# Designs tried in a protein design run: peptides against a protein of PDB entry 4PN1. Part 7

Target 1, 261 residues: chain A of PDB entry 4PN1
Amino acid sequence: KIEMNFLNKPIVPDTTKVISNFLTHYLITEPVEHVEIEAKLGTLIDLETQNRFEFPVMNETILNPEFNLRTRFESDMTASEHKYLNEFLNQAFRDSQKPGRLPFAYKHTKQVDLFYETEDNSRDKIRVSKNQSDNQVLACVKKRRVADLFLYCPNDAFDIRISISDELPVSMPSGNQQPSLTRLKDRVGYVHQEIKIDLTKTTQNDPVYDTTERHELEVEFGNIADLRDRAQKAKDGMEAPLFRRVQLFMDNVRILRREHS

## One batch from the design tools (peptide; aimed at target 1 H25 N64 E66)

Design b1_p10_1 (made by RFdiffusion4)
Pose (drawn by RFdiffusion4):
Structure b1_p10_1 (pose): chain A 256 residues (1-205, 211-261), chain P 10 residues (1-10)
Amino acid sequence: KIEMNFLNKPIVPDTTKVISNFLTHYLITEPVEHVEIEAKLGTLIDLETQNRFEFPVMNETILNPEFNLRTRFESDMTASEHKYLNEFLNQAFRDSQKPGRLPFAYKHTKQVDLFYETEDNSRDKIRVSKNQSDNQVLACVKKRRVADLFLYCPNDAFDIRISISDELPVSMPSGNQQPSLTRLKDRVGYVHQEIKIDLTKTTQNTTERHELEVEFGNIADLRDRAQKAKDGMEAPLFRRVQLFMDNVRILRREHS
Amino acid sequence: AITWEEMTAP
């Protein structure tokens, strides 16, 4: 007989607790009506060296946003790194279809992105996405970035950025307006337990941009867990962000 | 906005 600790009850990892606080704040305390919560793989770039961020730590660590660390985030990866993750996810996809497993879901989207500027002093963009096939509109949203949280991961090829955005559905722009940006987007979507794993390849109308993002697919249920956490029963919220971060961690460690 | 103290609260 073996116990996990001298209390024999599970304990919350420090990171899971902190991220739960970050998510509960923008879900409950200062709520965002149309919230998108996603984490992207990429690289933390030191502004002076223009290389990967160096920090005297040995494990995955959350950076305090109230400190100026002179850093930016590159949400990009090579084509090989993108293909490697594609193969790994495909293999993980088929293995989930086997007996005893909770299966993956799959959705491949070939669409066009149209970005517009706003009439306000804000730096928000109005995004219009259409099918490359029939050109029917998939979405028309005004997107505002609310908050970011950066995880430096010295043991891995990737760092993590957790973004909290606000996607408000808005009406279509006028025809007599030039889009600020137009590009193709090849999004390969995997879904497991309502956690979305998106593998995107955008083509600039040339330059290619390869990304991997992991986002909560069921916000309404997550908001409910954040409410219970604020009221004391915080175990469901913890179990949720633990699953999210562990998925993010598995994909982060996958590299040649 | 959330403070660091509130974010790291137990």

Design b1_p10_1_s1 (made by RFdiffusion4, then SolubleMPNN; from b1_p10_1, 3 letters changed)
Fold by OpenDDE base, seed 3:
Structure b1_p10_1_s1 (fold): chain B 261 residues (1-261), chain A 10 residues (1-10)
Amino acid sequence: as target 1 above (261 residues)
Amino acid sequence: MITWEQLTAP
């Protein structure tokens, strides 16, 4: 009989623990009420060189948020990379429909996001999301970025930003308000074990990127209530359920960031 | 902002 280690017990990687603590903080300790938790694939850019930042590490590394590393995160990829990931996920979807597997769910949506300034001149904009086909309102929220956790992944095509956001449902802007920004989103969504994987083509006039089109991949926790329950259990001394969920999430992220054409 | 200590807590 083979044992997994000299204790014959599972161990938890530091990455899992750190991310679990990060999530627990914003789920339980300083709880965000309407929390969204997502990981985006992208690139940590050195502000001085405008190239991908280089750290003297050889592994997936969570960056200490207490340090200003003079970086920015670009949540974008090339069209070819995006296409490759789409094909990859399509294959994963097909394979998951086979007997003995848990199936993916699939959804293709075309959405328009309209951003409005708030009357209170708050930094956060109101986002009205509509279906492009029928102009039906899907959501009206005020999204606040609460926290970010960055992972430098030197061996992979992408770095990772894990973000905690507060998506507060709000009333529709007054009919007299014009949107300050309009964003078109062509989104292909995959859901597996309540983890959402979205490939999004975004069209907008973005002065920051000097591009009208972005290609993004995001991974999101699809069951926040369950995650919060797991985080609470972790606070109460039962960490295993949270660790398992975080590991699942991160393994999916790791799969995706390693795949490239 | 979450601290290093909070992130690395047991």
Scores: peptide ipSAE 0.405, ipTM 0.927, DockQ to the pose 0.873
OpenDDE base, seeds 1, 2, 4, 5: peptide ipSAE 0.374, 0.395, 0.377, 0.393; ipTM 0.919, 0.926, 0.920, 0.925

Design b1_p10_1_s2 (made by RFdiffusion4, then SolubleMPNN; from b1_p10_1 with A1M M7L)
Fold by OpenDDE base, seed 3:
Structure b1_p10_1_s2 (fold): chain B 261 residues (1-261), chain A 10 residues (1-10)
Amino acid sequence: as target 1 above (261 residues)
Amino acid sequence: MITWEELTAP
């Protein structure tokens, strides 16, 4: 009989622990009420060189948020990379429909996001999301970015930003208000074990990127209530359920960031 | 903001 280690017990990688602590903080310790938790694939850019940042590490590395590393995160990829990932996920979807597997769910959505300034001049904009086909309102929220955790992945095509956001449902803006920004989203969504994987083509006039089109991939926790329950259990001394969920999430992220054309 | 100590807590 083979044992997994000299204790014959599972061990938790540091990455899992750190991310679990990060999530627990914003789920339980300083709870965000309408929390969204997502990981975006992208690139950590050195502000001095405008190239991908280079750290003297050889592994997936969570960056210490207390240090200003003079980086920015670009949540974008090339059209070819995006296409490759789409094909990859399509194949994964097909394979998951086979007997003995847990199936993916699939959804294609074309959405328009309208951003409005708030009357109180708050930093956070109101986002009205509508279906492009029938202009039906899907959501009206005020999204606040609460925290970010960055992972430098030197061996992979992409770095990772894990973000905690507060998506507060709010009333529709006044009929007299014009949107400050309009964003068109062509989104292909995959859901597996309540983890959402979205490939999004975004069209907008963005002065920051000097591009009208972005290609993004995001991975999101689809069951926040369950995650919060797991985080609470972790606070109560039972960490295993949270670790398992975080491990699942991160394994999916790791699969995706390793795939490239 | 979450601290390094909180992130790396056992």
Scores: peptide ipSAE 0.353, ipTM 0.912, DockQ to the pose 0.941
OpenDDE base, seeds 1, 2, 4, 5: peptide ipSAE 0.316, 0.339, 0.311, 0.340; ipTM 0.899, 0.910, 0.896, 0.909

Design b1_p10_1_s3 (made by RFdiffusion4, then SolubleMPNN; from b1_p10_1, 4 letters changed)
Fold by OpenDDE base, seed 3:
Structure b1_p10_1_s3 (fold): chain B 261 residues (1-261), chain A 10 residues (1-10)
Amino acid sequence: as target 1 above (261 residues)
Amino acid sequence: MITWEQLRAP
């Protein structure tokens, strides 16, 4: 007979605890009403060197948000990396359809995002999302970035940004208003156990710099109500449900960031 | 903004 450790009890990693506290803060303590919580794969860039940031650490490390590290986060990857991840997720999807597994759901969407200036002169733009095929309005929101948590991952191809956003539903802009920016999104979405994984190719036309393309992978909590319930329980002293959900989320993120072509 | 102490709190 073997035991997990000398206490024979599960140990919660610090990463899980810190992220759980981060989420609890913006779910319960200072609650964001229309919260979106996502992790993006990308690269922490040192502003001085313009190369990937280097910290003297040898594992996944949450960066202290109180410190200005003179970095920027680039939520982008190469087309080849993106293609590899797409193929990887497609295989994972297929494997999950087998008996005894929990299946992925799959959705492919082509979307156009139209950004409009607000009448109240707020810094946040209104985003109207439409289906490219039929021009049906999918959403009209004003998105505010509330907080970021960065994970430096020296052993992996990508670093991680976990973001808290407020996506406030708003009325459509007036018919006479022109968008200030238009982005085309080709999105492949996977959902497993209410965790959303999206691969997105974004095309943006710039009058000065021509067309730019971005390749992004994001992982999102698909059931905010459940997550909020778990966070409330954590505040009330029962942390295990939240830890389990955060662990699931982070394990999915870890799988993805370890994959490379 | 969440603080270091809040993040590290049990």
Scores: peptide ipSAE 0.388, ipTM 0.919, DockQ to the pose 0.864
OpenDDE base, seeds 1, 2, 4, 5: peptide ipSAE 0.353, 0.387, 0.344, 0.370; ipTM 0.910, 0.920, 0.905, 0.913

Design b1_p10_1_s4 (made by RFdiffusion4, then SolubleMPNN; from b1_p10_1, 4 letters changed)
Fold by OpenDDE base, seed 2:
Structure b1_p10_1_s4 (fold): chain B 261 residues (1-261), chain A 10 residues (1-10)
Amino acid sequence: as target 1 above (261 residues)
Amino acid sequence: MISWEELRAP
C-alpha cells in the first residue's frame, strides 16, 4: 500500500491557499457583486530596467501585494506566441473530443467594444460590447478593477496576473454620446470544466497613435456562483472544494504559460 | 485591498 505522506492526507500548496484566500476575500469578505476573476498571461516588467522582472527565486511565486516592486504588467504577447497557443488549444480541443474525455466547448466571436465617458467623469468608463456581424448589443457594463495578484514565473514564458473586477451592468449611454474609444476584438474561446480560456486579438484605432494590436490569453472562472459557494464553504471551515477548484484553474494556467513558440 | 496577513492566513 502506498500512502500520500506520513499522515496519509492531501496537503495544499501555499500557492493554492493564498489564491483561495484572495478569492474568498473578494467573494465573501468584501464581496464584489458582479465579479469577474481572470488570469492573464504576460510579463512583469521592471520599471527601472524595462526588462522582465528578476527576483532570486526558482519557481512560481506570488508577489506580496504590500510591497511595491516597481513593476508593471504587460498582458501582450507576440503574434507568433499567440498563434502557437491557438494551435495548442485547438489540438487540446480535438483530443478532448475523444471517448473517455471531457470535451472542450469552442466559440469564435468578433465584437466591438465602445467606451463611453461617464457623466460624472469617473475613471470608470461604460463599455458597450456589440457583435460585429449584426451589431447586437452583447453587454453594457461599467468595469472596475478591484484587485490584482501577480505571479512571477521564472521558469516559464509568461508571468501571470490574476485580477478581480466588478462588471456592473448599466444602462446604455444616451444616444447623443460618442464613444471615446473603440476596440475590435477577435476572440476564440475554449471552455473546459467551466474554466474559460480566451485568445483575443484586440485592435485599437487611435487618432493620434498608430493602430495597435494586442494579443492576449486569459483564463477565467466560468461559474462564479459555484465558486462563491465554494468560497463560502471555505469560510465556514470546509476548504477542500475551493482548493480543488483553484488547483484546477491554476493547473490550466500553468499548462498555458509553459507553452511558447 | 486584502492584507498580506489575510492572504497567508491558514
Scores: peptide ipSAE 0.330, ipTM 0.908, DockQ to the pose 0.927
OpenDDE base, seeds 1, 3, 4, 5: peptide ipSAE 0.310, 0.323, 0.293, 0.324; ipTM 0.902, 0.903, 0.892, 0.907

Design b1_p10_2 (made by RFdiffusion4)
Pose (drawn by RFdiffusion4):
Structure b1_p10_2 (pose): chain A 256 residues (1-205, 211-261), chain P 10 residues (1-10)
Amino acid sequence: KIEMNFLNKPIVPDTTKVISNFLTHYLITEPVEHVEIEAKLGTLIDLETQNRFEFPVMNETILNPEFNLRTRFESDMTASEHKYLNEFLNQAFRDSQKPGRLPFAYKHTKQVDLFYETEDNSRDKIRVSKNQSDNQVLACVKKRRVADLFLYCPNDAFDIRISISDELPVSMPSGNQQPSLTRLKDRVGYVHQEIKIDLTKTTQNTTERHELEVEFGNIADLRDRAQKAKDGMEAPLFRRVQLFMDNVRILRREHS
Amino acid sequence: SFSFTEALES
């Protein structure tokens, strides 16, 4: 007989607790009506060296945003790194279809992105996405970035950025307006337990941009867990962000 | 806004 600790009850990892606080704030305390919560793989770049961020730590660590670390985030990866993750996810996809396993869901989207500027002093963009096939509109949203949280991961090829955005559905722009940006987007979507794993390849109208993003697919349920956490019963919220971060961690450690 | 230092102290 073996116990996990001298208490024999599970304990919350420090990171899971902190991220739960970050998510509960923008879900409950200062709520965002149309919230998107996603984490992207990429690289933390030191502004002076223009290389990967160097920090005297040995494990995955959350950076305090109240400190100026002179750093930016490159949400990009090579074509090989993108293909490697594609193969890994495909293999993980088929293995989930086997007996005893909760299966993956799949959705492949070939669409066009149209970005517009706003009439306000804000730096928000109005995004219009259309099918490349029939050109029917998939979405028309005004997107505002609310908050970011950076995880430096010295043991891995990738760092993590957790973004909290606000996607408000808005009406279509006028025809007599030039879009600030137009590009193709090849999004390969995997879904497991309502956690979305998106593998995107955008083509600038040339330059290619390969990304991997992991987001909560069921915000309404997550908001409910955040409410219970504020009221004391915080176990379901912890179990949720633990699953999210563990998925993000698995994909982060996958590299040649 | 979210206070990261206060969250650590709590």

Design b1_p10_2_s1 (made by RFdiffusion4, then SolubleMPNN; from b1_p10_2, 4 letters changed)
Fold by OpenDDE base, seed 2:
Structure b1_p10_2_s1 (fold): chain B 261 residues (1-261), chain A 10 residues (1-10)
Amino acid sequence: as target 1 above (261 residues)
Amino acid sequence: SFNFLEALKE
């Protein structure tokens, strides 16, 4: 007989605990009503060197937000990296369709995001998302970034930013308003066990700058209600369900950030 | 239980 450890009980890594508590805070303690929780793959850039941030650690490390490390996060990746991840996920999708597995769901969406200034000149813009094919409105929201948690991953191709956002549904802008910014998004979405994985190509036409294209990979909690329920249970002393869900999320992130072209 | 904010304040 083999046991897990000398107590023969599961043990939760600190990473899972820290992230779980981070989420619990914004789900329960100071609840964000229309919360979006996502992880983006990218690179922590040292503002002084403009190179990838270097920290004296040898593995995945959550950076303490109380310390200003003088970094920025770049969520962009190369087209080659993005293509590789797409192919990787396509294969994962195919494999998941086999008997005995839980299948991925797949969706390809092309949308346009129109950004409008608010009358109050608030920093938060109204985003109207429309389907490119039929011009149907998908969403109209004000998105506010609430908090970020950064993971430095020295052994992997990418670092991670976990972001909590508030996506407040709002009324459509008046018909006489013109968008201040338009973005085209080509999104390939994969869903597995209610974890969403999106590969997005974003094209932005800037009147001053040349057209820019960004390639992003995002991992998102697909069932916020369930997550909130788990967080509440955790707050009440039953942490295991939340830990399991966060572990699943992070394992998916870990798989993806290790892949590179 | 581990508390994120408390841990940061320590």
Scores: peptide ipSAE 0.058, ipTM 0.677, DockQ to the pose 0.195
OpenDDE base, seeds 1, 3, 4, 5: peptide ipSAE 0.045, 0.035, 0.044, 0.047; ipTM 0.614, 0.646, 0.593, 0.644

Design b1_p10_2_s2 (made by RFdiffusion4, then SolubleMPNN; from b1_p10_2, 4 letters changed)
Fold by OpenDDE base, seed 4:
Formats: sequence, C-alpha cells, structure tokens
Structure b1_p10_2_s2 (fold): chain B 261 residues (1-261), chain A 10 residues (1-10)
Amino acid sequence: as target 1 above (261 residues)
Amino acid sequence: SFNFTAVLEA
C-alpha cells in the first residue's frame, strides 16, 4: 500500500496556492464584474539589456508584483514556434477524439478588431470585433487590464503572464467616429475541459511602421461562473475544488510552454 | 507567414 505522504492527504503545490489566492481576490474579494482570466506565453525582457530577464532561480517561479524588476513582457513568438504549436495542438485534438478520451472542440475564426477612443477620455479604448467573412459584430467592449501575475520559467522556452481583465460591454461608437487602430486576427481555438487555448496571428497596419505580425498563444478559463463558484467555496474554507481547477489550467500551460520547434 | 493547418482535414 502506498500513501501520498505521511499525512496521507493531498498537498497543493505552492504555485497553485499563490495563483488561486490571486484569482480569488479578483473573483470574490474585489470582484471584477466581467472578468477575463488568461495566460499568455511570451518573454520577460530585461529593460536594461533588452534580453530575456535572468533571475537566480532554477524552476518556475511567480514574481512578486511588489518589486519593480524593470521588465516588460513580450507576448510574441516566432512564426516557426507558432506553426509548431499549431501542429502540436492539431495532433492533441486528433488524439482526444479517440475512445476513452475527453474530446477537444475546435474553431477557426478570422476577425477584425476596431479600436475607438472613448467619449469620457478614458485610457481604455472601445474595441469592436467583427467577423471578417460577413462583417457581423461579434463584440463591443471596453477592456481594462486589472492585474498581472508573471511566472519566470527558466527551463522553458517561454515565460507566462496571467492577466485579470475587465471586459465591459458598451454601446457601439457613433457612426461618424473613425477607428484609431485596426487589427486583423486569424485565430484557431482549442477547447478542452472548458480551458480555451488560442493561437492567434495578429496583423496590424501602422502608418509609421511597416505591417507587423504577431504570433500569440493564450490559455483562458472558459467557465468563469464555475471558477467564481470554486473561488467562493475556497473563501468559505473549501479550497480543493479551486486548487484542482487552477492545477488543470497550469498543467495545460506547462505542456504548451515546454513545446518548441 | 505560414497558414494554420486545418485540424478537420487530418
């Protein structure tokens, strides 16, 4: 007979606990009404060297937001890396269709995001998202970044930014208003156990700079209501459901950040 | 740049 440990009880990894507490704050304690919670793969850049930040740790670690580390986060990867992840996820999708597995869902979307200045002079812009095929409005929101949590991952190709955002539905801009920015998004989305994985190619035409293309991978909690319920239970003393969900989320992120071309 | 490979065709 084997036991988990000398108490024969499950132990939550510290990373899971820290992230869970972070999420609970913005789900329950200081609740964001229209919350979006996502992790992006990218690189922590040292502002002084313009190279990847180096921290004296040997494994995945959450950076303390109270310290100014003089870094920026670049949520981008090479086309080759992005292509590899597309192929990897395609294979994962196929494998999940086999008997005995929980299947992925898949969706390919092409949309245009139009950004407008707000009438209230808010720093947040209004984003109108339209389907490229039929020009139907998919969403009109004002997105506010609420908080970030950064994970430095010295053993992997990518670092991680977990972001809390508020996506407030708002009225469409006036018909006479011109967008200040337009972005084309080509996105393939994979959903497994309500965890959403998106590969997005973003094309932006800048009048000053050449057309730029970004390649992003995002992992998002697909069921916020369930997550909020779990967070509430955690506040009430039952933490296990929240820990399990966060662990699932992070394991998916860990799988993805370990893959590289 | 590359195009996404269709999943359903595999």
Scores: peptide ipSAE 0.211, ipTM 0.830, DockQ to the pose 0.014
OpenDDE base, seeds 1, 2, 3, 5: peptide ipSAE 0.021, 0.018, 0.016, 0.080; ipTM 0.514, 0.516, 0.539, 0.546

Design b1_p10_2_s3 (made by RFdiffusion4, then SolubleMPNN; from b1_p10_2 with S3N E9K)
Fold by OpenDDE base, seed 4:
Structure b1_p10_2_s3 (fold): chain B 261 residues (1-261), chain A 10 residues (1-10)
Amino acid sequence: as target 1 above (261 residues)
Amino acid sequence: SFNFTEALKS
């Protein structure tokens, strides 16, 4: 027989523990009511060099936010990288439809996001999302970024930002209010075991700047209620369910960030 | 706010 270690008990990697604690804080300790938890693929950029940040580590590393590393995170990729990931996920989708597998769900959505200034002049804008085909309102929210956790991934094509956000549902802006910004989003969404993977092409027209196109890949916890339950159990002394869920999430992220054209 | 230093010790 094989035992997993000399205690014959599961052991959790530090990455999983740190992320789990991070999530538990904003799920339970200081709970965000309408929490969104996502990881975005991108690049940590050194503000001095404007190149990808270089850190003296040899593998995936959570950066300590207590240290000012003089970096910014760019949640963008090239069109070719985005296309490659789309093809990769399409293949993963097909493979998951085979007997004995848990299938992906797939959805293609084209939406327009309209951003409005708030009446109280809050830094947070109201986002109205509408379906492009029928102009039906999908959501009206005020999104606030609560916290970020950055992972430097020297062996992979992308670095990772894990973000905690509060998406507060709000009433529609007044009919007389004009949007300050409009974005077109072409999103292909994949869901596997309630983990959402979205490839999004965003087109933005600016009156001053040329039309810009961004390509993003985000991985999101699709069942916050379940995650919150797991976090509560962790606070109560049973950490395993939370660790397993975080591990699943991170493994999906790790798969994706390794892929490149 | 989240105590990152303590999180590293867990």
Scores: peptide ipSAE 0.102, ipTM 0.816, DockQ to the pose 0.745
OpenDDE base, seeds 1, 2, 3, 5: peptide ipSAE 0.063, 0.060, 0.079, 0.056; ipTM 0.778, 0.788, 0.796, 0.792

Design b1_p10_2_s4 (made by RFdiffusion4, then SolubleMPNN; from b1_p10_2, 4 letters changed)
Fold by OpenDDE base, seed 3:
Structure b1_p10_2_s4 (fold): chain B 261 residues (1-261), chain A 10 residues (1-10)
Amino acid sequence: as target 1 above (261 residues)
Amino acid sequence: SFDFTKVLEE
């Protein structure tokens, strides 16, 4: 007979707890109304060296947001890495269709994001998303970045940024207004157990980074209502459901960040 | 319990 540990009870990793608390804060304590929660794969870059950030740790580590580490996060990867991940996810999709598994859902979308300045001159832009094929409006939102949590992953190909955003639905910009930025997105989306995994090729004229094409992978909580419910339960003393959901999310992220060409 | 400050990417 084998037991899990000397208590024979599950133990929750600190990473799960920290992330759970982070999410609970913005779900329950100071709730973001139209919250989007996603993790992006990328690289923490040391602003001083312009190389990947180096910290004296040997495994996945959540960086303390109280400290300015003089880093930037590049949510990008090489085309080769992106292709590899696409192939990897395609195989995962196929395998999940087998009997006894929970299947992936798959969606391929091509959209155009049009960014508009707001009338109030806020830092936030209005994003109008349209389907490239028929120009159908998919969404019109004002997205505000609320918080970031960075994970330094020295043993993996990618570091992680978990972001809390507020995506406020707003009215369409006036017809005479021109977009300040246009972004083309070719997105392959996978959904498994309400966790969304998106591979996105983005084409844009980036005024900051001078990047015309980006390859991104993001993992998103697909059921915010459920997550909020779990977070509320956690605040009420029942943490297990939230921990399980966060663990699922992070395990998916961990799988992906370990894969590289 | 953890206290978090808002960290925004510029």
Scores: peptide ipSAE 0.074, ipTM 0.588, DockQ to the pose 0.101
OpenDDE base, seeds 1, 2, 4, 5: peptide ipSAE 0.017, 0.006, 0.014, 0.014; ipTM 0.510, 0.403, 0.481, 0.453

Design b1_p10_3 (made by RFdiffusion4)
Pose (drawn by RFdiffusion4):
Structure b1_p10_3 (pose): chain A 256 residues (1-205, 211-261), chain P 10 residues (1-10)
Amino acid sequence: KIEMNFLNKPIVPDTTKVISNFLTHYLITEPVEHVEIEAKLGTLIDLETQNRFEFPVMNETILNPEFNLRTRFESDMTASEHKYLNEFLNQAFRDSQKPGRLPFAYKHTKQVDLFYETEDNSRDKIRVSKNQSDNQVLACVKKRRVADLFLYCPNDAFDIRISISDELPVSMPSGNQQPSLTRLKDRVGYVHQEIKIDLTKTTQNTTERHELEVEFGNIADLRDRAQKAKDGMEAPLFRRVQLFMDNVRILRREHS
Amino acid sequence: STMTEILFPE
């Protein structure tokens, strides 16, 4: 017989607790009506060296946003790194279809992104996405970035950025208006336990941009867990962000 | 609220 600790009850990892606080704040305390919560793989770039961020730590660590670390985030990866993750996810996709496994879901989207500027002093963008096939509109949203949280991962090829955005559905722009940006987007979507794993390849109308993003697919249920956590029963919220971060961690460690 | 107060509430 073996116990996990001298208490024989599970304990919350420090990072899971902190991220749960970050998510509960923008879900409950200062709520965002149309919230999008996603984590992107990429690289933390030191502003002076223009290379990967160097920090005297040996494990995945959350950076305190109240400190100026002179750093930016490159949400980009090589075509090989993108293909490598594509193959790994495809293999993980088929293995989930086997007996005893909770299966993956799949959705491949070939669409066009149209970005517009706003009449306000804000730096928000109005995004219009259309099918490349029939050109029917998929979405028309005004997007505002609310908060970011950066995880430096010295043992891996990637760092993590957890973004909290606000996607408000808005009406279509006028025809007599020039879009600030127009690009193609090849999104390969995997879904497992309502956690979305998106593999995106955008083409600038040339420059290509390869990305991997992981987002909560069921916000309403997550908001409910955040409420219970604020009221004492915080186990379901912890179990949720633990699953999210562990998925993000698996994809982060996958590299040649 | 500051970011430290959000990440580490009392």

Design b1_p10_3_s1 (made by RFdiffusion4, then SolubleMPNN; from b1_p10_3, 6 letters changed)
Fold by OpenDDE base, seed 5:
Structure b1_p10_3_s1 (fold): chain B 261 residues (1-261), chain A 10 residues (1-10)
Amino acid sequence: as target 1 above (261 residues)
Amino acid sequence: KSFSEILYPK
């Protein structure tokens, strides 16, 4: 007979605890009303070298936000990396359709995001998202970045930014307002156990620079209500449900960041 | 709250 450890009980990794606490704060303690919680794959870049930063650690680690690490996070990846991940997820999708598995759901969306300046001269822009095919308004929001947590992953192709955002629904801009920026988004979305994995190609016309295309992969909690419930239970002393959900989320992130062309 | 308080609540 094999036991898990000398206590024969599950043990929760520190990473899971820290992230769980981070989420609990913005779900329960100081709740963000329209919270979006996502992890983006990218690269922690050393501002001095403009290359990927090399921290003196040998495995996945949460960076202490209290330290100025002189880094920036780039959520972009190469087209080839993005394509590889797409193919990888397609295969995962196919495999999940087999008997005995929980299936992925798949959705392909093409939308245009129109950004408008706010009347209050707020730094936050209003984003109107429309379906490219029929111009149906999908959302009109003011998105505010609330907090970030960075994971340095020296053994993997990508580092991770976990972000808390507030997507406040707002009224449509007046008809006389012109968008300051337009982005085209081609997104393929995979959902497994209410964890959303999105591959997004973003095209932006810059007046100064040629058309830029960004390739992003993000992992998002698809059921915020459930997550909030789990966080509340954790606050009340029952941490296991939250830990399990965070572990699931992070395992999916770990799978993805290890894959590269 | 400081990040330390957020990440390691009492």
Scores: peptide ipSAE 0.249, ipTM 0.866, DockQ to the pose 0.837
OpenDDE base, seeds 1, 2, 3, 4: peptide ipSAE 0.231, 0.247, 0.230, 0.201; ipTM 0.858, 0.865, 0.857, 0.844

